# Peptides against a protein of PDB entry 6EJA: the designs that were tried, part 198

Target 1, 276 residues: chain A of PDB entry 6EJA
Amino acid sequence: VEYMPANPVRIAFVLVVHGRASRQLQRMFKAIYHKDHFYYIHVDKRSNYLHRQVLQVSRQYSNVRVTPWRMATIWGGASLLSTYLQSMRDLLEMTDWPWDFFINLSAADYPIRTNDQLVAFLSRYRDMNFLKSHGRDNARFIRKQGLDRLFLECDAHMWRLGDRRIPEGIAVDGGSDWFLLNRRFVEYVTFSTDDLVTKMKQFYSYTLLPAESFFHTVLENSPHCDTMVDNNLRITNWNRKLGCKCQYKHIVDWCGCSPNDFKPQDFHRFQQTARP

## One batch from the design tools (peptide; made by RFdiffusion4, then SolubleMPNN)

Design b2_p30_5_s2 (from b2_p30_5, 15 letters changed)
Fold by OpenDDE base, seed 5:
Structure b2_p30_5_s2 (fold): chain B 276 residues (1-276), chain A 30 residues (1-30)
Amino acid sequence: as target 1 above (276 residues)
Amino acid sequence: SEDEELRKKAAEIAAAGGVTPDPSERYDPF
């Protein structure tokens, strides 16, 4: 049901970008830009060309900012989670940006709804958090994802150091690394000093592709567990022929698939996966 | 209760679907 909300939610979009794909980023940005939302962009420390371009964009829009800090991120690296967590902290400290939801995006995925639809939907369910789970056997998921393995990010490589155990009493979950989190939960993740958050931050600092599991696991084991919705309201361009050739083995002691950037010809897919 | 209402809402949203599952497909290369 679509309606015009009396108090529409405002969204903080966080973009983590790298490389030289400035045109792709520009297309994606134009597709998601709205004056009522906020855009916080992290550019990889090594991507100076892209950083210059993004800075130019940020100067043109008052609701677009670039992180003053920059991390050298790698595929599968634990530093990606650090990037999100630091971005969350920054966004919470920006008192002039009254955002209600945190949404991460890349050129590889899009909201499946128009801005109006998305805002209406989130305004109706502003107390919920949207994380899509894998929907498979959890034990198999843990094993295949390498969650029971210890990884160390060092020298632009994810080194597998050995085996580890899941912390006692923790129900591990995961799935999509694209999520929609309400401000309240982001505050909890950012500022809580309880055992759960502390333990999980430590655990996931040695985890491969931590963003696919960290927020799911924290949420489900937290006092906010009843706010979880198994849906991220997105479509992802999973071209397995291109993205599933263990292409990152040179930087990660694990193999996996990655989504591909959307091309203009891919946009028609949004309608096929739209929520009925 | 508030908890029950939230759970109900969550269930409704989840049941509606409309998204593709996109966890990475991983495997041990060694």
Scores: peptide ipSAE 0.095, ipTM 0.491, DockQ to the pose 0.086
Fold by OpenDDE base, seed 3:
Formats: structure tokens, C-alpha cells, sequence
Structure b2_p30_5_s2 (fold): chain B 276 residues (1-276), chain A 30 residues (1-30)
């Protein structure tokens, strides 16, 4: 889908970054930057050098801001969801940033569409939310993802405390931790005091890799359930040989895969796989 | 109905496809 929208959507890109890959971040930023969008960057509390670099970038662009708060997040940590939720709240409070969509990004993730295509697409479907589901057996998904297990993030480790039950009446779903959420749904997640949002925030505060499931589950069980689209419009650099060796066992009482950062030579794939 | 229209749109978008990441492949190490 490509057309020139009369009222083009404006996107709030939330970048959660860590480490020392400032050059890679710069490349990614340049690739996704547009004057009509907004960029809100969280730098891990431990990444001071990167934070300084990102601050320098933010001073050069009026539509780039850095979170004044910084969390120390670990792979699989529940604090990552907290980071997104707090970022959402911050963005909703920024009255000078009239964004329509929330999109999270990292160096390992890239939109498959050009800016024009993305804007055109989202402008046409501005009332929809884009979350990619696992598309497999849900019971198996729950077991493998450890959603029926209770985790506690403490001392830079995700401790498995025991078993838990899925809340009654809740249809759990999940998949990609990369999503495109419209402002209305973000408002709902941020400010709703209904039983669903309250329970899910509590439930997922003890969840491994909560961003892969929280928004899916909340959306599908909410009054906004009909707005779900099973597509996140992303390309991720997956290399199972490199990313699926239980490399985080020392951090998390669970094993899982992680995507690899994109390199400049990988960018050509974005255009080849882009679809209208 | 409005709900039906939304569902149709969702289905259309989903059918359009794209390269999307899979969730993390996880397993219990214990």
C-alpha cells in the first residue's frame, strides 16, 4: 500500500540501546531519521559513554530526546517492559510531540518499509495495532517461553522462583518483541485502571522477556482487540547458530535466542524485502 | 459492522505479509 496521505501519521521511535556501539547506533539512526518523526532514546544505566554520545546527537535535533531516567536492563529482564511503559507515559506527557504511532527499535531491528511507505501504510491503518504473533501452538508457546513460570529480576539476574498459573479468563499470546502501536492503545495501556491492564502489569512484572507477550496479551483481551494485525513490518537479523546457544544462562534461569545486530552490509536486504 | 470492517482490514494487512522476526526460541535449561 502506497499513497500520499492527506494527514500523514507521525511516529515516536523508542530506541533502547546499550553497550559501546555508538557508530552502529549512529548509522541506524541516520537510516530511520526523519524531521517529521520523534525519537526517544533510552540508554542503559551502565552505558555512560554511549549516553554521552546519544546526548550529543539529541542536542543537534529538536525531535530527538533522551530519557532523563535510565534503567539497568538485562537480557530477558522484566525491567525492559518497565522501560517501554515509562517511555510511553513520557511520550504521552510530551504535548509538543504529536505522535500517532509508537515503534520500538534496536540495532538488531529495522523497518522493512521506506519512510514514505511506512507513513503511507500507517496513515491508512492508523486505527490498527501491529503485533506479530508466534503463529504456533499456544500451549507449547507458553511452556517454552516460560510464561507459566514466575521470575524475579534481582542483582542482574532473572531468578526462576516457581510455577504460576495464567490468570483466569485471559488468553495469553505473544511473539515478536517489536511492535507498532497506535497512540490510542498506548493511552489505554498507560492510563487504564481496568482489571485487565492492572493484572497484566502485575503478571508481567515477573515475566521473562515480557515485551514478547505483554502487549499481545493486553491487546487481544482488551476492548481494542479487533485492532490487532498479525504483522510488525520488521526485519530482524536472526542467526540461530550464533544466537541460540543458551548464552544468557548466567543471567537468566532460562535459555533463549537473541537477534544479531545489523551490519552495514546487511542493509541491502531491507530494500529487497520491502513490500508495499 | 465496524468490528467486521476492522477484522477485514486486519486480515488484509496480515495477508500482505512481510519478513517479521519470530519470538525467541526458549527452553528450560533445568
Amino acid sequence: as target 1 above (276 residues)
Amino acid sequence: SEDEELRKKAAEIAAAGGVTPDPSERYDPF
Scores: peptide ipSAE 0.089, ipTM 0.473, DockQ to the pose 0.087; fails the geometry check
Fold by OpenDDE base, seed 4:
Structure b2_p30_5_s2 (fold): chain B 276 residues (1-276), chain A 30 residues (1-30)
Amino acid sequence: as target 1 above (276 residues)
Amino acid sequence: SEDEELRKKAAEIAAAGGVTPDPSERYDPF
């Protein structure tokens, strides 16, 4: 018998999608859909076909909505964080959607647990925030992630403008850009006017892949720091051969790896393949 | 379903310590 919480948490799933991966999106959607959760989908401004498909889905389910605004995002772009932040604001303004957790999810990252397990777990730890840290040398992390560099997203490119300093008094952290955030922390990030949130929003608006570090850094330096759990409850499919060839150098003035979609054939390699 | 199977496999891999969440591996190309 699986434990059923008396007051199960309701999850706002935010999906940021692009391209023509309608089938993949449909598959993922089916995998995570539940009537008690909420789904807020952002489709890249350039992905009109996908947008039409997503709109069709949203019309079939009352708990599925599509962002009325659409951004043109690039890999590594600061606009991804903007997308999340605006989505968070929107979700908080949806008074008819009483969600308890914010979760971003894509086809490249699968939740380890079933819906029931996830809900049970989050219901038990509803006051916690789940962000997976890098688990490495922090100085090296900062350097490799380019956090000490200033980037500008312009003309579908992340331009490296120069060096910058880490804000004084801030302990920078980061890791996976997949996270589970409780509503209270999302409210804090969205509406707080304290120096931390204000400065970090500014700082990360010029950051490469900001979602991998923004929420970690804000949380750890905030009054909510004691709510951090170093786990995001997801698996990322890393394949060095496919995703670690600096494939986005033409888009960003930095090199990095990207996760790959999970495929059955990949599982035999997961334990044997070096992870970036 | 396929997704359920994928989830199970992912969980098994995770349990075995084969794959963990991780940030993107980055480096300065210049």
Scores: peptide ipSAE 0.107, ipTM 0.604, DockQ to the pose 0.094; fails the geometry check
Fold by OpenDDE base, seed 2:
Structure b2_p30_5_s2 (fold): chain B 276 residues (1-276), chain A 30 residues (1-30)
Amino acid sequence: as target 1 above (276 residues)
Amino acid sequence: SEDEELRKKAAEIAAAGGVTPDPSERYDPF
């Protein structure tokens, strides 16, 4: 049953974009744009053309801003987490943007719900955090994801330096790097000085694809652990035939798959894609 | 709209249990 919330949640969408796909970004942006939400866009430091295009868009909409700082990120880079964390801090410091939820989004995944449905749902569960877990054996997950390996992002490469141990007393979890986080939890992650947040920020600064695990791990080990919902309300377009050829070995000392852009013609393949 | 159609189809697929969000598939190349 749909209901109209009396106090609808407002969403801060964070987009981390790179390359030259300006038109694709514009289409995606238009698909998710709403006047009641906020959009904070980070453009890769190397993507100057895209940056100019995004700046132009930001000037047309009062609820769209571009990060004044820009990072050079690589696939799997730890700097992606830094980008999210800094974006969270920025968004919390924007007192004129009263957002209730933080949501990252790319063209690789698509919201399951309409804006109205999403807002209604999140308004009902505004105290919850939505992170999708891998749903497998955790030990195997840790090994396959390389969480027990130490990585260093340097010179546009993720260098594997050696093995490491999972911090004692921490239950590591992970899954999708697409999440919906309430403002309260974002505040905790951003400003808490407790041992958990401090240690995890350090740990994940040397982690491959850290966003797939950082927020899961922090949340589940934090005082906010009871707010965890194992769902991110999104669909990711996986294409193993195209995305699982270890194509990023030249960038990172690990192999992995990447999702594809969500397109109508992909639905048939999408239905046949098994969970990794 | 195209967006609406995509959203609807995605929801249908999700409801059917065919695809769920998942982490990247990774393995040690060495």
Scores: peptide ipSAE 0.085, ipTM 0.588, DockQ to the pose 0.085; fails the geometry check

Design b2_p30_5_s3 (from b2_p30_5, 18 letters changed)
Fold by OpenDDE base, seed 4:
Structure b2_p30_5_s3 (fold): chain B 276 residues (1-276), chain A 30 residues (1-30)
Amino acid sequence: as target 1 above (276 residues)
Amino acid sequence: SADDALRAKAEAIRAAGGVVPDPSERYDPF
């Protein structure tokens, strides 16, 4: 028997998309679309064709909006974090969209379970934040991520400017750049003026792959640290054998997966999985 | 090395359909 929430959560899906994958995006969108959720789509500044396609979609649905601003989103660049942070601010300022959770997606992401299952789960754990950690040696993670290096994003390039130290007293963590964040934590990240948020925003402005670590690090060092769940409940590849990693903490059978290329026939599978 | 690790990470992202500048092509004035 599946849990039926009395007050189901509403999700703000933030889609960050680029290139010419219009058909892929359309298929993914159809798989995740629900009238009770909200969809905020950022299209890379350089992807004008895709932007036109997305605008067409947004005109068809009242709960779909496109960012009026557009960044050149390099996956791995600091601009990606900026995209998320600005999207969060925008979503908080949209008083007509009462969302409870923030979920970031690419054109290749799909829910592991049906919408009903996802909503039921998040409604039960509405006070939690879902971030998947790397689960390895943290020192090695820091080195591999280049967190001890200073980068500058300029002209669609990441320039290494030198070495840096991790701020004192901060426990750095990270892993997947796919996450589910509750509104309360998003509000904290967006509007808090405490030293943690201020310093981390500055620190990660010069970080490679910032989305893989920023929210993890902020959450774990914040007053909200007890709300962390080491799982992102995301699927980027339906082939679990090859790409999915699961947490140790036993809450439900949810896994995070590594992104991979999809075949056209795979989209139908995802749609079937995502729909009740 | 750190650069090797970053290169591997970038390659993994590219393989997943992401766009990341090649770490080996980054400017390092030091």
Scores: peptide ipSAE 0.010, ipTM 0.409, DockQ to the pose 0.047
Fold by OpenDDE base, seed 5:
Structure b2_p30_5_s3 (fold): chain B 276 residues (1-276), chain A 30 residues (1-30)
Amino acid sequence: as target 1 above (276 residues)
Amino acid sequence: SADDALRAKAEAIRAAGGVVPDPSERYDPF
């Protein structure tokens, strides 16, 4: 018997999309759409065709909105974090959308569980935040992520400018850039003026792949640190051979791994085989 | 050296009108 919570959580899904993968987006959207949730979609500033399509979808559903602002996000760019943070602020200001959880999604990542399972689970653990850590040597993670390097996003490129120090007293952590954050933590990140949030926003303004580490680091060093769960409840498709190549060197002065896109057949396969 | 290249890049960015991060300056992109 599936646990039916008396007060089921409502989810704000934030979709950051780009390119021409409209069909894939449509399939993903259909797979995750539910009338009780909210969908806030950011379309890359350069993806006008996709933007038009997404706008059309948003007009069909009252719980689907498109960001009125659009950023030109690049892979690994600091602007991606800005996109999430601005989306969080927007969502908090939407008084007509009583969401309980913030979940980011793309065509390259899918929920492991059905909607009912996800809602039941999150309703049970509504006070928790779900962030997947790298689970490796932290020093190695710092080096590989380039957290000890200073980057500048400029002209659609992440420029490596030099070395930097991680702020003292901060325990850096990270892993997946896919997360499930409760409203309370999102409020903290958005409105807190404490030294931690302020410093981390500054620090991560010059960070490569900031979304993979920012929320982890902020959470673990915050008064909310006890709410962390090392699980993002997502299916990630990592191909070491293809996904970890320096294929984006023209955009970033660093090498790293990127998630692979899912195919519809992959999605169904993972739903059947993947365990939480 | 690698360091020289990084410095040169920073200078080039500044010359092009870009803002090079300065620890003394606060930047709020959010």
Scores: peptide ipSAE 0.016, ipTM 0.470, DockQ to the pose 0.084
Fold by OpenDDE base, seed 3:
Parts: C-alpha cells; sequence; structure tokens
Structure b2_p30_5_s3 (fold): chain B 276 residues (1-276), chain A 30 residues (1-30)
C-alpha cells in the first residue's frame, strides 16, 4: 500500500547515455519524467547526434539540464566514476534544484513502478542509501572485479598495469553500479577531505568498473555506514540470453537492461507488472 | 583465475553492446 508522504523527496536523476539510441532514451525519459524531479543528462563526448537530441529535450523542460562538459567514457572505465562524481558536484552547486536523492540511469533503464511508489518509498527511507552488494565471498569478489589489479583508461580501453594492494583498514564491498544515494552522502563524497574519500578517489581512478564498488566501499567505511541498505531497487541484466531480469524485493522496483533487450512492447508490460 | 574472471566480465559487457577493453592487454606507451 502506498502512502502519501507529507514531505515528498525530490530526485535528481543522472542519465549517462551514449550511442544513437535516441528513441529509446525518449521513451525512458517520458516514463520517468515528473515535474517535481530533476534530470541531469551526460552524453558521451563521441555521441554528437544523441547530444543534439538531448539538448532539444532539455530546452522543453526547465527541470532538465545537460552537462556542459562531456567525457568519453567506456562502461568499465574509470571515467564513468568521474562522470558521476562531477555530476554530483554540479548537482550540489545547483541551488535552484533542491533534490534529496541521486539516482543514476542509462538509456536502457525503465521503471516498473510508479513515480508515486518511488517517492513514497524514498520519503519513508530518506536517510538511507541504497546499494546492492554482491552477496558472495568478498575475496572472490575482489578477484573477479580486479580490485587487486591496477588499470589505466586510455583510448577507450582499460589497460592492466599490474598488481596493487587494497588500502589497509578498508573493507571493500560492491555489487551493482545502480544506486540510490541521499544528498547527505553525496555531499560527503563530494566535499569530504578525509583520508577515506581521498584515498578511495585515488584508488578507484585506476579501477575497472569503479561504479560497482566505489560508493559501496566509501559508504561502508564512512561515518555514514549505518545508512546503508543492501538493495538498489533495480536489476541490471547484461546477459543477452537471459534478457531483462527484474526482482521485486521492495515496493519499488526498477529494471536496467542492455539496449538490445528492451523492446517497445516490453515497456507496456513492465509498467503493468503487478508485484508478487 | 582472476584473469579469466575479468575476461568473462569483459565479454559479457561486449555481448550486451558495451565497450570494454580486453583485460589481458597491457598498456605500452612506447
Amino acid sequence: as target 1 above (276 residues)
Amino acid sequence: SADDALRAKAEAIRAAGGVVPDPSERYDPF
């Protein structure tokens, strides 16, 4: 049962998009758009056509902005984390956008629950951060993620340079690169000069798939560690064979799929899916 | 092995239409 919050949270949606999937993005955007939220869109530096399309959208809505800076990112690249971090800083500096939560999206994401459900849920848990952990052996996770390896992003490639040590005293965690972060934690990540944030920013500058682990690790080792919820309210399935997979753990569920898995026919189905 | 796991991850991302490098490759600026 949905409740109407007295002080509903406002969400900053950060969309990191690339390629030429303008129609897909448009459909997704229409599905998630609400006048009370904010949309900050980064278009890959190489995606000029998409950038033009996104700019057109941004001109139609006062609560939609496009990053004035553009990075050339690869999904597994360290630059993706930089994109998020810079977007967070930008959003914090936008005093006219009083957002309460940060949510990252791609063009392939689609909500399977209503805005009201999302807002109600986040309003109830406004002091929490939602990051899904891998739920496996941590040592295995470190190995599989290559966290004990040093990588360098160059020419749209991540090059392995060698081995490295995980900083002492740091409990590494991670899982999904889809997260819901409250403003307070985003402020901490953005402006803190403590040893944790400083070291982790440096460490993850040479990390493969940094967004899958950075925020988890920072949060769990920070003074904000008690705000962690092991759920990101979304599922991202990159397995083409399996297609999109959604889990219904909370009152709000979101699905992230590969661009190839989303068909127009699927959108209608997702919106009408009753929670088990 | 760890390298195998990284390769598998990279392949999965590529299969999904993402751009990811081969983790077996090493950058040589010279």
Scores: peptide ipSAE 0.014, ipTM 0.453, DockQ to the pose 0.046; fails the geometry check
Fold by OpenDDE base, seed 1:
Structure b2_p30_5_s3 (fold): chain B 276 residues (1-276), chain A 30 residues (1-30)
Amino acid sequence: as target 1 above (276 residues)
Amino acid sequence: SADDALRAKAEAIRAAGGVVPDPSERYDPF
């Protein structure tokens, strides 16, 4: 149901992109662009062609910026979390961008609602954070995610270094690495010096696929725990046949699923999964 | 052995100019 909120939320979309999929990015950007939102785009350090293209786009829109820093990110790498955290810090320091929600996107991810629906929904629930949990056995999740293993990102590879223990007193959770976070929680994650945030940043700096668990875990163990909503309002193109293989074994000393790029023929799936 | 493999990886990381983290030591990359 759509309604016109009296104080509509403004969204900071953080786009993390790589490769040469310029057309796909352009389609995604057109689909999500609105003058009242903000778009902060990180282009992989190695994707110079795409970076040039994105820079051209950013010059055309006042509410589109490109990160002045660029990280070399790999699938499953800890650097992805670093990218999000640095982007969050940057966005909080941009006083001219009064955003209310942080939403991460890639070329393989779309909101399942229209802009109006999304804004209406988030405006109604502006004090909540939306993270999708795995919804299964937590012990199995830990094992599957390798959370009890120590990893190091180095030379475009995630090296498994050994075993580790989950910090005591921490309830680990996770699932989707696509989330909608309110500004208050982002501020907490960015600037808090409490033991939880400090320890979790330390822990997840050596974690495989950290974005799938970091924000969930921090939120659920924080003073903001009551703001958790087990839904990310997103569709990601998951293909078990193609995405849930050890296709990145050359990059990561682990196996897992990764999202696939959306193709035009895949867009029909949005109609099936989108709820009014 | 598994330990040998881990040691080999650690050495490879060091050889590449990387630092093998000690979980007992504080490291903040953020």
Scores: peptide ipSAE 0.011, ipTM 0.526, DockQ to the pose 0.078

Design b2_p30_5_s4 (from b2_p30_5, 15 letters changed)
Fold by OpenDDE base, seed 4:
Structure b2_p30_5_s4 (fold): chain B 276 residues (1-276), chain A 30 residues (1-30)
Amino acid sequence: as target 1 above (276 residues)
Amino acid sequence: SELDALKEKAAALKAAGGVTPDPSERYDPF
C-alpha cells in the first residue's frame, strides 16, 4: 500500500535544455508532468528553434513557464550553476507557485519513482535534501574534478588559468549534478549573506562542473548539514564507454565524462531499477 | 579588476590554443 500524504509536496521541476532535443524533451515532459507541480524551463540562448517549441508548450499549461532570460551554457561551464541559482531566485519570487521541492532534470536522467511514489516519499521527508555523493576518495575527487584549478568561462569555453586552493575550513564534497532540494535550503542558498554562501558562490563562479559540487559543499558546511540524504532518486543513463572519451576537449580545458541522453528503448530500465 | 586580469589570461590562452586536457585527470563521480 502506497503512503498517501495528507499534505502532499509540490515540486518545481527545472529543466535545462539545449540543441535539438525536442522529441526527448517531449517524452520527458509527458513522463513527469502533473497538474500539481510546476515546471520552469531554461532553453539555451543558442537554441532558438527549441525555445519556440518550449514556448508553445508553456502556453498550453498554466504551471509551465519559460525563463525570460537565457544563457549560453556549455558543458562543464560555470554558467550552468548561474542558471540554477537564477532559476531558484525566480521560483522563490513566484508567489503564485507554492512549491516545496526543487528538482533539476535533463534528457539524461529520469526520476526513479512514479509521481505518486515520489510525492509520497518527499512528503514524508520534506525537511531533507537529496544529494548523491561520489562515495570515493575525496582528495582524488577534488583533483580529478579540477576543483583545485581556476577556470574562466569565456567565449563558450572553459579556460584553465592556473591552480587554486580550496577555501580554508570548507569540507568539499560532490557527485551527481542532479539533486532534490527543499524550499528552505533553496531560500538559504538564494538569500543568505553568510560567509559560506558568499564565498562558495564566488569560488564556484570559476569552477568546472560546478553543479556536481556546489550544493553538496554548501549544504554540508551549512547549518542545514543534518538535512542531507546521500541519494538523488535519479535514473541516469550513464555509459562510461560512451561518455568518457574526452569528447569535450574543444569546449573545456579538461577531460570529462557525461551521461548519455535516454533513448526510447532505455525506458524499460525504469521498471528494473531498485527503489530506495 | 580581477575579472579583467582573468580575461586577459584567458585571451592569452585562447591565442595559444588553450590547455590540452588529459583524459586521466577526469574523475568519474558515478
Scores: peptide ipSAE 0.209, ipTM 0.845, DockQ to the pose 0.759
Fold by OpenDDE base, seed 3:
Structure b2_p30_5_s4 (fold): chain B 276 residues (1-276), chain A 30 residues (1-30)
Amino acid sequence: as target 1 above (276 residues)
Amino acid sequence: SELDALKEKAAALKAAGGVTPDPSERYDPF
């Protein structure tokens, strides 16, 4: 039974999209759209067609905006984190958008709960941050993520430059790059000048798939560490056979996984998936 | 700067044909 919260949270959905999958994006957008939420869409700098389509959508809804800046991001690129961080700053500066939670999405991601369920849940746990950890051996995670390796994003490629050390005193964590962050933590990440945030921003500027680990690591080592919930409340499609191989060697000097795009049939999973 | 040094190293790697990717698979976060 869903309870109606007295003060329902409002969500800033940040959509980072690329390519030409405008129809898929439109379907996903319609499925998640609500008048009480906010939608901030970044379109890859190279995706001009999609950008035009998204602009058309943004003109139809007052609570939909498109980033005036556009980055050229690559799979696994450090620039993706920059995109999120800049989006967070932008959203904090939008005083006319009183959002309580930051949620990132792509065309290949979908919430596993209805809007009412999501709002009810987040309203109940409005002081918490939801990041899904890998739940395995951390040393293995570090190795497989390449966190002990130095990468540089250049010319649409993540170049592996060599080995590096994880900063002392930092407990590294990570997992899913899909997260639900409360405004307070986003403010901390955006505006804090403490050693943790400063060092981690620098460290993750040379990290492969930084969004899978940055927010986890910052949160767990911060004064906000007690707000961590090991759940991201999302469903994604993975093809382990094809999507977790070294298929991106042309852009990354590493091997990794990529989620599949949702098919229309996959949207039914949104209503059927129960996740605690 | 450190960044400049890294860029130079990257450029050198690029000129040399890059680095052989690690054959190990990355952790599946999903």
Scores: peptide ipSAE 0.032, ipTM 0.582, DockQ to the pose 0.675; fails the geometry check
Fold by OpenDDE base, seed 2:
Structure b2_p30_5_s4 (fold): chain B 276 residues (1-276), chain A 30 residues (1-30)
Amino acid sequence: as target 1 above (276 residues)
Amino acid sequence: SELDALKEKAAALKAAGGVTPDPSERYDPF
């Protein structure tokens, strides 16, 4: 007997998309679309064709909106965090969209549960936040992520300006940039004026791959720290052979891995992945 | 509870080092 929650959570899915992969986006959208959820889509400023396509979709569904603002984003850029933060603010200001969870998605990432299972689970644990940590030595994580380096996003490049120190008194953490955040925590991140949020927003404005660490760090150092669950309930298509060749050296002054978009031939993985 | 089981699973994965992305794959190119 599938547990039907009396008050099922509604999810705000945030999609940050770029390029010309309209068909892939459409496939993903169809796979994750549900009438009870909300979809907020940011299209890269340079992706005009994709933007037009997404706008057409948004006009067909009342629970799909496109950001009126558009940023030019690059892989590893600090602007990705800005995009998430602004989208969170927008979503909180949308009083006609009563969402309970914020979930970011890309073509390289899927929820490992069915919609019904996900909703049932999140409805039961609506006060929790789901972020996956790296699970390794934290000092090593800081070094490898370049968190002790100062980066500036400018002219479609992440410039490494020099070294910096991690703020004192802050326990830095990170891992997956795919997470499930409850509305309460999103409200805190968006509207809090405390020293933690203020300093971290500033710090991560000059950070490489900020989404992999910002929310983890803020959550763990916040009054909401007890709500953290070290699991993001996702499957991500990682292929080190394809995604770990320092392919973005021309864009960022750092080397790292990126996930790969799911292809139809990859769908068999969904059946093989153990669900929590 | 399901949440406890999830936390336990997460802890086990963390202990086993089976978390992605692997930060060890990132490095200073200079």
Scores: peptide ipSAE 0.191, ipTM 0.724, DockQ to the pose 0.097
Fold by OpenDDE base, seed 1:
Structure b2_p30_5_s4 (fold): chain B 276 residues (1-276), chain A 30 residues (1-30)
Amino acid sequence: as target 1 above (276 residues)
Amino acid sequence: SELDALKEKAAALKAAGGVTPDPSERYDPF
């Protein structure tokens, strides 16, 4: 018997999708869908076929919406962070969607808990933010992430323009770009005008793989720092042999790793009991 | 503007073929 909280949290799932894998997306959606949560889907500007498919899904479910704006995103691009930030703003402005947590999902990284377990857990720790840190040498992390390098996203490429310094007084952290953020922190990131948020938004607008570090760094240097939990409740299918081949060198002036996509049969770890 | 200057630098890099990435630079962070 699963514990049922008296005031269960409701989750805004944000999906950033691209390509033509409509069937895969449909399978993933069915695996994670629940009537009590919200789904906000951004489709890459170039993925018109997928956009049409996603729109069809959104018309069938009242708790599924598609971003009216669409960005052209690339692997490692700063535009991914922009997509998340804009999605956060949109979700905060949706007064008819009373969500408590922001969670981004991909076929490459899923929650390891069932919906009931996840909701129970987050309901118990609704004041916390869940970000998985790299847990290694920070200087090495900075170098390997290219955080000390200046990048510009232009013409579907991340151009490395030169070296830069980490802003003074900032403790940089990062790791997984999959996170669980409570509404309070999302509000802070979205609407705060303090120096931290302002400077970090500027800094990370020229950062490679910004989502792997932005929220960690902002949180840990913010008044909300005590809400940090070094766990994102995810299972990531990392395979260095398959995922670390510098396969994105044609897109970015940096070599990166990517996790392997989960297969539909792998979704049992986050299988929903209520299906659409 | 600063952005314009950066765009010019990017254009120059593009014309030069970009910067060749080193496979050893990136690692699995977690």
Scores: peptide ipSAE 0.270, ipTM 0.869, DockQ to the pose 0.793

